Peptides against a protein of PDB entry 7BBL. Designs and how they scored, part 81

Target 1, 86 residues: chain A of PDB entry 7BBL
Amino acid sequence: IAQESLESQEQRARAALRERYLRSLLAMVGHQVSFTLHEGVRVAAHFGATDLDVANFYVSQLQTPIGVQAEALLRCSDIISYTFKP

## One batch from the design tools (peptide; made by RFdiffusion4, then SolubleMPNN)

Design b2_p24_8_s3 (from b2_p24_8, 7 letters changed)
Fold by OpenDDE base, seed 2:
Structure b2_p24_8_s3 (fold): chain B 86 residues (1-86), chain A 24 residues (1-24)
Amino acid sequence: as target 1 above (86 residues)
Amino acid sequence: AQEALARVAELEAELRALFEERRA
């Protein structure tokens, strides 16, 4: 029962948090997500993918005031907030 | 510790691939 170093313990703890985050992203693929954009515009879509730093969101069935877009790209700079709906 | 890092690396690879797939 050789005890791992404090450094290793910290590394494991950080890895655990990262894993939780990444698994959450994967679990939400295909689920509905609501975005609040500028000027109070709110849209709903199905989460497709995002880069690891969440700079870009690739979504499908984006419901906009004009209509539904089969596929769309939303940049972090265009989003004020977002909420995933399990 | 290496096991935990390996899992993270794999998850990141999956998400990266998913992103590239959608971007293409």
Scores: peptide ipSAE 0.641, ipTM 0.928, DockQ to the pose 0.669
Fold by OpenDDE base, seed 4:
Structure b2_p24_8_s3 (fold): chain B 86 residues (1-86), chain A 24 residues (1-24)
Amino acid sequence: as target 1 above (86 residues)
Amino acid sequence: AQEALARVAELEAELRALFEERRA
């Protein structure tokens, strides 16, 4: 019976956590996300995509105080906090 | 472990593709 080495087990454990994270991101696609921006501005949108380090958010139907923007890019520097609504 | 790594790679590929699609 073959057995897995300790380092392989550790690799598997790290991979499992990474997988959970990535699947969570994919699961949020199309779901509403609320952003708190600077100066107390809060906006809502639908999550479209993000890079792997979550530096940039590509969203749709961004509801701003002025109106709705069909497509938008929000950068980390623009955002104070955000929450997903599954 | 290779199976786990393969799944991660696939998921990252999906996210990258999605990102590039929106960025374009």
Scores: peptide ipSAE 0.641, ipTM 0.928, DockQ to the pose 0.628
Fold by OpenDDE base, seed 5:
Structure b2_p24_8_s3 (fold): chain B 86 residues (1-86), chain A 24 residues (1-24)
Amino acid sequence: as target 1 above (86 residues)
Amino acid sequence: AQEALARVAELEAELRALFEERRA
């Protein structure tokens, strides 16, 4: 029985994990995300997009302690932690 | 494993396009 080479099998396995990760990111589009920012500031927003390394977040309806921002860019340097709300 | 790699590439392209769309 012909079998895929070990190298190809490993490549396929890595690709499968990457695919699951990427699909998870796409699945979070439109969902609420909560961010913990500096000095204990916590905000909520709707996830719009992120780069592949999740360094930058484009969000909408950013709810801050002083108001709502329709669209915003949050950078890794701005964020201490974040949690997606399924 | 080219099919698997192709799917990854497509997904990355979708995310990249989404990011660029929001940036624009």
Scores: peptide ipSAE 0.641, ipTM 0.928, DockQ to the pose 0.651
Fold by OpenDDE base, seed 3:
Structure b2_p24_8_s3 (fold): chain B 86 residues (1-86), chain A 24 residues (1-24)
Amino acid sequence: as target 1 above (86 residues)
Amino acid sequence: AQEALARVAELEAELRALFEERRA
């Protein structure tokens, strides 16, 4: 029988990586996440959801330097980095 | 390959729905 093509192998590899990423996101729903924003500002919140393309983050209980927001949206352009807590 | 793609599509649909729920 014919060997699996290189293109098919690459497609399978890409799909595997994507699956791992998506499953990780689902696993982190409801968990605490820390965001590093510009000017050294760091905030903590609970992860709610993110879109697949723009990386907008919907979070709850966003703890900021000036108070807590029950619900908030953080855009990719606002974020330098983020870390999830298990 | 088809099974892998199907799993990805399913997961993306779940996350998309979750996002829309929060956005609404």
Scores: peptide ipSAE 0.641, ipTM 0.927, DockQ to the pose 0.715

Design b2_p24_8_s4 (from b2_p24_8, 9 letters changed)
Fold by OpenDDE base, seed 5:
Order: C-alpha cells, then sequence, then structure tokens
Structure b2_p24_8_s4 (fold): chain B 86 residues (1-86), chain A 24 residues (1-24)
C-alpha cells in the first residue's frame, strides 16, 4: 500500500493539531470569557474574535466594575489571564 | 498533506475575517 512520506505525515499531524485548536476557537464564539486585568480587575464578556498571532480580543457586553461596554478590544498587554466558559 | 493544510488555511481565514468584521 502506498504511504505518504514521513515529512508529509508529520505535516499532516501538525495540521491536525492546528485544526483542532482553530475549531476550538470557533466553538467559543459567543461564549462568555472572563479576563483578569491589571490591578486585580476582573471582567466578563462575550467572546467575539481574537487574532491568531497576538492575543487581541474583540468582545461584546464587557462587564466592568463601573458598567457594561457594548463592544471592546482587549489587547494582550491589558490581560493577565483569561478563561472561557464553555 | 495539501488537503490538511488547506483546511487549516481556511479556518485561519475564517477567524481572520471574524476579527476584521468586528474591527470594522
Amino acid sequence: as target 1 above (86 residues)
Amino acid sequence: AAEALARVARLEEELRRLFEALRA
């Protein structure tokens, strides 16, 4: 039986892992995400999108200590940690 | 592994478009 090269097999394996990661991101669209920001500030929002290289998050209904922001961009430099609510 | 790589590329493009759509 014909087999693909080792290099191709490795590429396929890496691609499979990447695909699973990307599909996971897509699955989280619209789900709640909680962010820990500087100075212990914690906020919750609905996940809209993130870029693939830098952890820049576009979110909606950002719940801050002083109110709700309809749309927001949270940059990597703003965020200490985050967690998704599946 | 062209097909597998193509799927990754399509997914990345979908996510990129979502990001750009929200940024616009």
Scores: peptide ipSAE 0.635, ipTM 0.927, DockQ to the pose 0.639
Fold by OpenDDE base, seed 1:
Structure b2_p24_8_s4 (fold): chain B 86 residues (1-86), chain A 24 residues (1-24)
Amino acid sequence: as target 1 above (86 residues)
Amino acid sequence: AAEALARVARLEEELRRLFEALRA
């Protein structure tokens, strides 16, 4: 029988890593995420979704030092770091 | 490798639709 080429094997390996990443994002939907923003501001929210290059975060129940925002869109340029809390 | 690529494509579409639905 025909054997899968090295190029095809590498393609499958890349696809497997991408699938693992994407499933992880889906698994985090609804979980808490904490962001460190500029000027030392730290906020917590519930993760809704990101675009595929993680440039934008759509979140809910954004807890800021000055109040809670029901829904918000955060841009990567505003974020120093973030962490998910499973 | 078609099956592996198809799974990735489906997952990306799910995430894309989720983001657009929430953003709208």
Scores: peptide ipSAE 0.634, ipTM 0.927, DockQ to the pose 0.710
Fold by OpenDDE base, seed 4:
Structure b2_p24_8_s4 (fold): chain B 86 residues (1-86), chain A 24 residues (1-24)
Amino acid sequence: as target 1 above (86 residues)
Amino acid sequence: AAEALARVARLEEELRRLFEALRA
């Protein structure tokens, strides 16, 4: 019987995991995301987009302790952790 | 395998476009 090579199987497996990850990111577009920043600061916003290496987050309606920003860019260096709310 | 890679490429392109659109 015909069988896919081991190399091809591994490639497909890696692709499947990557696809699942990317689809998850797309699914979060427009949804709320909460960030934990340095010094105990926590903010909430709506997820707009992130680059493929998740170095930068473009968000909207960033709710900070001192007010709301219509749009903002958050860098990985600013973030300790984050949580999406589907 | 080629089809799987193609799907990944399309998804990455979609995300890249969204990012670029918001960054502009």
Scores: peptide ipSAE 0.635, ipTM 0.927, DockQ to the pose 0.681
Fold by OpenDDE base, seed 3:
Structure b2_p24_8_s4 (fold): chain B 86 residues (1-86), chain A 24 residues (1-24)
Amino acid sequence: as target 1 above (86 residues)
Amino acid sequence: AAEALARVARLEEELRRLFEALRA
């Protein structure tokens, strides 16, 4: 029986890493997330979902300096960094 | 690596549907 090709091994490894990432995203649904935006502005919200290509974040209860927004969409271009909270 | 690719595809579809449902 022929052994698995190098290309197949690499493909399996990439798939394993992708699966781990995606399962982590699902685990964070509904959890609080903190975003660091431009010029030191920091906001907190509850993570709803993110798309796979553009990296837009759909969140709820977005706490901004001027009040709370029930639902919001944050684009990757607006975000410097983010952290999830348990 | 058919099974591995299939799992990734299913997970991506689940997340895609979730995002589309929320932003609708």
Scores: peptide ipSAE 0.634, ipTM 0.927, DockQ to the pose 0.713

## One batch from the design tools (peptide; made by RFdiffusion4, then SolubleMPNN)

Design b2_p25_3_s1 (from b2_p25_3, 15 letters changed)
Fold by OpenDDE base, seed 3:
Structure b2_p25_3_s1 (fold): chain B 86 residues (1-86), chain A 25 residues (1-25)
Amino acid sequence: as target 1 above (86 residues)
Amino acid sequence: SLAALQAEFVRRAEAEIARYRAVLA
């Protein structure tokens, strides 16, 4: 019998990672998320959606050090990490 | 609206997940 090629294995691995990522995003729907930005800045916002490719985060009620934005866009490049309570 | 964007996001994400499940099965 023939063994699965390295390329095929890598394709499956990429698919698995993508699926896990998407599932994690769906898990945030309807929840407030805490985002850690550069220079130790932390903000909280209700997760709305992402564009799936660029990884922009569309959120509501963004709590920042200088006020609250009803709706906002957080670029992936601005985010170091994020957490939420299921 | 954000609500509309969220609904579309959910539909797209679920559809893509379904595709990957089929590939990984």
Scores: peptide ipSAE 0.613, ipTM 0.914, DockQ to the pose 0.863
Fold by OpenDDE base, seed 1:
Structure b2_p25_3_s1 (fold): chain B 86 residues (1-86), chain A 25 residues (1-25)
Amino acid sequence: as target 1 above (86 residues)
Amino acid sequence: SLAALQAEFVRRAEAEIARYRAVLA
């Protein structure tokens, strides 16, 4: 009996994961996000956007250990994890 | 501006999601 190829199944799975990721990003719009960075540093910022391909985060009101930065770029390589309250 | 960047992000993300839904359907 006919069945979808393995490659097609994998592509579909990747698409599903990508969609889930994008929806999670959209859920952050208008919310403050807590970012865990290297060396145990945690910062909070209002989510602005990402570039979708590299996963750089463009944020505002970044609360850092030394003060608040009005606008900032958090590179994917800087971020260990992030959380937010919907 | 960041606001414009966000608006563009939303449009792009929603468009891409719509494309995936079509593929996954």
Scores: peptide ipSAE 0.611, ipTM 0.914, DockQ to the pose 0.864
Fold by OpenDDE base, seed 5:
Structure b2_p25_3_s1 (fold): chain B 86 residues (1-86), chain A 25 residues (1-25)
Amino acid sequence: as target 1 above (86 residues)
Amino acid sequence: SLAALQAEFVRRAEAEIARYRAVLA
């Protein structure tokens, strides 16, 4: 059995992780996502899209403690974590 | 529009996934 080089193995591993990440993003399409922001603020919003490089979130119906925004951008730097029900 | 953004996102993500599957096969 031929073994690929370490360099090739690392490239394959990175590609696999990237694919899994993309699939996880696609899994959020059509779902409400709960975001934990700084200072313990939690919001929920319907997933719209992300930029595939920075993971900025473009969302709709953002429910904040003080109201709802029809459309919003959640910068990656604002987000501590997120979760959703598939 | 957000709808347009989403459509483009989905298209791009799926295309990239397909590319990985083809290359890594």
Scores: peptide ipSAE 0.611, ipTM 0.914, DockQ to the pose 0.817
Fold by OpenDDE base, seed 2:
Structure b2_p25_3_s1 (fold): chain B 86 residues (1-86), chain A 25 residues (1-25)
Amino acid sequence: as target 1 above (86 residues)
Amino acid sequence: SLAALQAEFVRRAEAEIARYRAVLA
């Protein structure tokens, strides 16, 4: 039986993870996402897009503690975690 | 506009997913 090399297996694993990530981003389209930021700050926003490489999040209707931002940029480095309901 | 960015994002993401599917299949 032909066996796939370890390198090939790792490549497939990486590809699978990337695909899963992309699908999760697509799943956020049209949904509100809850972001947990530093210092315990939590915000909610409607997902717009990402740049797919740096993981910048372009969002709309960002609800912050001091008001609503019509459009905003959230950097990956600012985000601790996020959740959404598909 | 953000709407345009979103549309482009969707197109690019779907295209990349399709590429991975072809490789992983």
Scores: peptide ipSAE 0.612, ipTM 0.914, DockQ to the pose 0.849

Design b2_p25_3_s2 (from b2_p25_3, 17 letters changed)
Fold by OpenDDE base, seed 5:
Parts: C-alpha cells; sequence; structure tokens
Structure b2_p25_3_s2 (fold): chain B 86 residues (1-86), chain A 25 residues (1-25)
C-alpha cells in the first residue's frame, strides 16, 4: 500500500486543522460570543468579523462590565479564550 | 461598516475552505 511521506502527512494534518478553524469562524457568524479577557474580564458580543492573519475580532453590541459598545475591536492579544453556541 | 467586513470575511473564508477541500481531497 502506498503511503505518503511523514512530512506530507504532517502538512496535510496542519492544512486540515486550518480548514476546520476557518469553518469554526464561519460558524460564529450570527452568534453571540463570550470572551474571556485578561484579568478575568468577561464580555459578550455579537460576532462580526475576524482577520484571517491576526484573528482580531470585529464585534457589535460588546457588553462589558460597565456598559455596551455598539461596535468594537478585540485584539487577539487581549483574548484569553472564547466560547459560543453554534 | 461591520456588515461589509463580515461579508468580505465570509467570502474569503468560503473561498479558502473550498481551496483546502480541493487540495485535501
Amino acid sequence: as target 1 above (86 residues)
Amino acid sequence: SLAALQAEMVARLQARIEEYRAVLA
């Protein structure tokens, strides 16, 4: 049985993971996302868009502990984790 | 606008996913 090289397998695996990640981003469209930021700050916002390269999140109705921002940018470096219901 | 950014992102994502699907097939 013909088998691809280990290097090729690894490259394919990375590509598969990237594809799944991109699909997950699409799955966020139209949903509210809960973000955990530094210092335990948690916010919720409606997903708008993200940069493919830097994963910056452009969101709307960002609900913070002190209020709501109509539109906001959450830098990837500011985000520890996030969750959403598909 | 955010709507425009989202539409643009969706288009890019869909195109990239299709490319991956074709390559990984």
Scores: peptide ipSAE 0.612, ipTM 0.916, DockQ to the pose 0.806
Fold by OpenDDE base, seed 4:
Structure b2_p25_3_s2 (fold): chain B 86 residues (1-86), chain A 25 residues (1-25)
Amino acid sequence: as target 1 above (86 residues)
Amino acid sequence: SLAALQAEMVARLQARIEEYRAVLA
């Protein structure tokens, strides 16, 4: 029987995950997001946008352990995970 | 402005998602 190659299957899987990720970014629009950073640091901020390569997160009202920043830039490399309520 | 960046992102993401959907369908 004809079956999809392993390479093709993996490509589809990666595409599916990427699509889901992009959808999550859209879902963040208009919502406050909780970000988990390194060393157990957690911050909350209103999602603004990401750049073309999704290398950075532009947010507002960033609540950190030491204060609130009106606007801030979060590098994706510093983010371990995030959660939000759609 | 942040609002402008957000609007641009939304448009870009919507377009990308449609492309993925078409390919994965």
Scores: peptide ipSAE 0.612, ipTM 0.916, DockQ to the pose 0.720
Fold by OpenDDE base, seed 1:
Structure b2_p25_3_s2 (fold): chain B 86 residues (1-86), chain A 25 residues (1-25)
Amino acid sequence: as target 1 above (86 residues)
Amino acid sequence: SLAALQAEMVARLQARIEEYRAVLA
């Protein structure tokens, strides 16, 4: 019986995770998002956009421990996790 | 502008998601 190779199965699994991730980005549009950064720092901001390779998050009204930034860039590498209310 | 970037992103993501859907179907 012909079976899908392990490599192909893993590729499909990765594709599924990527697709889910991209859908989460779309779901963030128009919402305030809570970002968990390094050292337990948590900030809130209105989601704006990401660049082509999702290396950066462009946000507005970023609430930080030292104040609010009208517009800001959060590097994906600085983000541990995020949550929002759809 | 940020609004323009967002609109472009939405279009791009929608297209990419459709591509993944086709591959995963």
Scores: peptide ipSAE 0.610, ipTM 0.916, DockQ to the pose 0.712
Fold by OpenDDE base, seed 2:
Structure b2_p25_3_s2 (fold): chain B 86 residues (1-86), chain A 25 residues (1-25)
Amino acid sequence: as target 1 above (86 residues)
Amino acid sequence: SLAALQAEMVARLQARIEEYRAVLA
């Protein structure tokens, strides 16, 4: 019986992870997301979109320690983690 | 607009996910 190569298995695994990530982005649509940023800063915002290479998160109603911003840009590099209720 | 960006993203992601689904099948 022919066996799938190790390379193919690895590619499939990476593809699965990428798919899962993309699905998670879709799951965020229409939901408020809590973002943990550097220096212990936590903000909440309604997820809007990401750009093509997911370098930025475009959100609305960003609740920050100093107020609410109608629309905002969160750089992915600034985000440590996030959580939301799908 | 943000709404437009979201719509574009959704379409893009759906297409990409379908591609992965085909590969993983």
Scores: peptide ipSAE 0.615, ipTM 0.917, DockQ to the pose 0.779

Design b2_p25_3_s3 (from b2_p25_3, 15 letters changed)
Fold by OpenDDE base, seed 3:
Structure b2_p25_3_s3 (fold): chain B 86 residues (1-86), chain A 25 residues (1-25)
Amino acid sequence: as target 1 above (86 residues)
Amino acid sequence: SLAARQAAFVAEAEARIAELRAVLA
């Protein structure tokens, strides 16, 4: 019987991971997310969107150690991790 | 604006998901 090639299997695996990631982002839209940044800095903000090609987070009500910013841009390169409660 | 960016993101993400589903089918 015909078998799917290794290359095809890898393509499907990559596609599946990408879909799961996008679904997780959509689930966070409008909800508060906690971000862990470098040097132990932790902030919270409402997730609005990401830039799929540039890898930025567009957020609102960003709570920082020095105050709240109504709208802000977080670079993905500055983010260590984030958590969300659906 | 954030609202406009959010709307654009949702539309783009949903479109990409549909494309990926076709690949996985």
Scores: peptide ipSAE 0.671, ipTM 0.936, DockQ to the pose 0.845; fails the geometry check
Fold by OpenDDE base, seed 4:
Structure b2_p25_3_s3 (fold): chain B 86 residues (1-86), chain A 25 residues (1-25)
Amino acid sequence: as target 1 above (86 residues)
Amino acid sequence: SLAARQAAFVAEAEARIAELRAVLA
């Protein structure tokens, strides 16, 4: 009996995870998100968008320890984690 | 603008999700 190949199974699994991720990003649109950056730095900002390939975060009203930026770009490499309240 | 980027992102993400759903079907 023919079975789905291992590669196909892995591709399907990756697709499922990617879909979940994208749906989570859409859920964040327009909401304030708390970002944890390197060295314990925490910022809050309203989520606007990402680029889907590099996962840069385009945000507004970025509250940082040194002030507020109206608009900002947070590179994926700068972000350790993030949370938000729907 | 940020607003334009947001709109483009939403459209792109929704399109990608639709593509992924087709793969998973």
Scores: peptide ipSAE 0.671, ipTM 0.936, DockQ to the pose 0.869
Fold by OpenDDE base, seed 1:
Structure b2_p25_3_s3 (fold): chain B 86 residues (1-86), chain A 25 residues (1-25)
Amino acid sequence: as target 1 above (86 residues)
Amino acid sequence: SLAARQAAFVAEAEARIAELRAVLA
């Protein structure tokens, strides 16, 4: 029986992780997400979409320390972490 | 609009997932 190469195994592993991540993003659509930004700043917003490479987060009702923004764009580089509660 | 971007994202993500599943099959 032919053996799958290490390179192919790594490709499958990456594909599996990517699929899992994309599914998690889809599950977040329309739900509120809590984001932790630099300098300990925490905000909450309803998740709408990302770029396929997750360069940006397109959100609505962004709650910040200085007010609420109806629509906003969060750059991935500005995000330390985020939490989603189904 | 945000709504349009969301719709496009969902379609694109679902298409990508289908492609990935084909690779994993």
Scores: peptide ipSAE 0.671, ipTM 0.936, DockQ to the pose 0.893
Fold by OpenDDE base, seed 2:
Structure b2_p25_3_s3 (fold): chain B 86 residues (1-86), chain A 25 residues (1-25)
Amino acid sequence: as target 1 above (86 residues)
Amino acid sequence: SLAARQAAFVAEAEARIAELRAVLA
């Protein structure tokens, strides 16, 4: 039997990681997510969506140190990390 | 609206996942 080329194997590996990422985003829809931003700022918000290309986060009920925003956009460049509890 | 964006995202993500599954098959 013919074996897959290294290139094909790498494509599948990338596809698998991409699928896992997308599934994780789908799992977050409607749930509260905790974001760690620059300068140690931590906020919480309900995840709504991202744009798959740029990875901007469209969220609601963003809880910040200075108040709550009904709807907000968090740019990927502002986010250091985030955590989600299913 | 955010609701509309969310719906569009879900549809887009699910479609992309289906495409990726074809690559993994």
Scores: peptide ipSAE 0.671, ipTM 0.936, DockQ to the pose 0.879

Design b2_p25_3_s4 (from b2_p25_3, 15 letters changed)
Fold by OpenDDE base, seed 5:
Structure b2_p25_3_s4 (fold): chain B 86 residues (1-86), chain A 25 residues (1-25)
Amino acid sequence: as target 1 above (86 residues)
Amino acid sequence: SLAALQAEFVARARAEIERQRAVLA
């Protein structure tokens, strides 16, 4: 039987993973996301956009322990984890 | 504006998804 090369398989695997990642980002549109930041700080914000490569988050209505920020940038280096309800 | 940024993001993400799907086709 004919099988695609390992190189081709890896290429397709990367494409599949990339597609799924992008779809997960799009799933956040219109939703509030909960972020866990350093020092145990947890914040919630409405998703705006991301950098498709760096995963910087541009958000609105960022709820922090000390108040709400209308618009904010959460750098990937600031984020430990995040979750949202699709 | 954030709204404009989001619209641009959505468009870019959708376009890139299609590029990946083309690889998988």
Scores: peptide ipSAE 0.647, ipTM 0.931, DockQ to the pose 0.879
Fold by OpenDDE base, seed 2:
Structure b2_p25_3_s4 (fold): chain B 86 residues (1-86), chain A 25 residues (1-25)
Amino acid sequence: as target 1 above (86 residues)
Amino acid sequence: SLAALQAEFVARARAEIERQRAVLA
């Protein structure tokens, strides 16, 4: 029985994960996202854009313990996790 | 502006999604 090579299967798996990730990013557009940073710090901000290589998150109305920043840049390396409601 | 960045991001993300879908097809 003819079947896909292991490499081809892996390519499909990667593509599926990439698509899922990108769709999740698009779902954040126009929504507030809650970010969990290091040392238990939690912030909320409206998603603006991100580097497609997952380098940075560009957000607006960032609510921090000190105050609100109109626009801000969050490095992906500083983010432990995030959640949002589509 | 951030709005412009967002618009560009959306366009690029959508385009890349289509590229991935082509792989899955």
Scores: peptide ipSAE 0.647, ipTM 0.931, DockQ to the pose 0.902
Fold by OpenDDE base, seed 3:
Structure b2_p25_3_s4 (fold): chain B 86 residues (1-86), chain A 25 residues (1-25)
Amino acid sequence: as target 1 above (86 residues)
Amino acid sequence: SLAALQAEFVARARAEIERQRAVLA
């Protein structure tokens, strides 16, 4: 039988990574997430949603060094990493 | 509202997961 093409292999690899990413986002629904931003700033917020493509995070009860925002948007460019407890 | 955005997000994410699974099948 014919060997799977390189293009087909790459397509499957991308699909697998995308699926894993989406499942991780769904796992955050209903949970508080800790975000690490630039300059060592850390904030916590309840996960709301993302736009799936740009990785913008729509959150609630954002705890920042200067106070709490009821609702906020965290851009991918602002975030270094994030963690949460499932 | 954020609640509405979340509901839409969940629906879209689930649908996209199914599309990816079809590629992997």
Scores: peptide ipSAE 0.646, ipTM 0.931, DockQ to the pose 0.909
Fold by OpenDDE base, seed 4:
Structure b2_p25_3_s4 (fold): chain B 86 residues (1-86), chain A 25 residues (1-25)
Amino acid sequence: as target 1 above (86 residues)
Amino acid sequence: SLAALQAEFVARARAEIERQRAVLA
């Protein structure tokens, strides 16, 4: 049986993961997202957009422990994890 | 504006999804 090369298998695997990731990002459109930052800080914000390569998050109404920011940029280096309800 | 940025993001994301689907086809 002729089998797909390792390189081809890896390409397909990466494509599948990338597609799933992108779909998850699109699912956040119009929803509030909860972000876990360093030192246990948690914030919530309305999703705006991301940088598809770096995964920087552009958000609005960012609720932080010290106040609300109308618009904000959350860099990947700031974020430990995030969750949302589609 | 953030709204414009979001629109651009959605368009780019959708286009890239199609590119990935082409690889999997």
Scores: peptide ipSAE 0.647, ipTM 0.931, DockQ to the pose 0.901

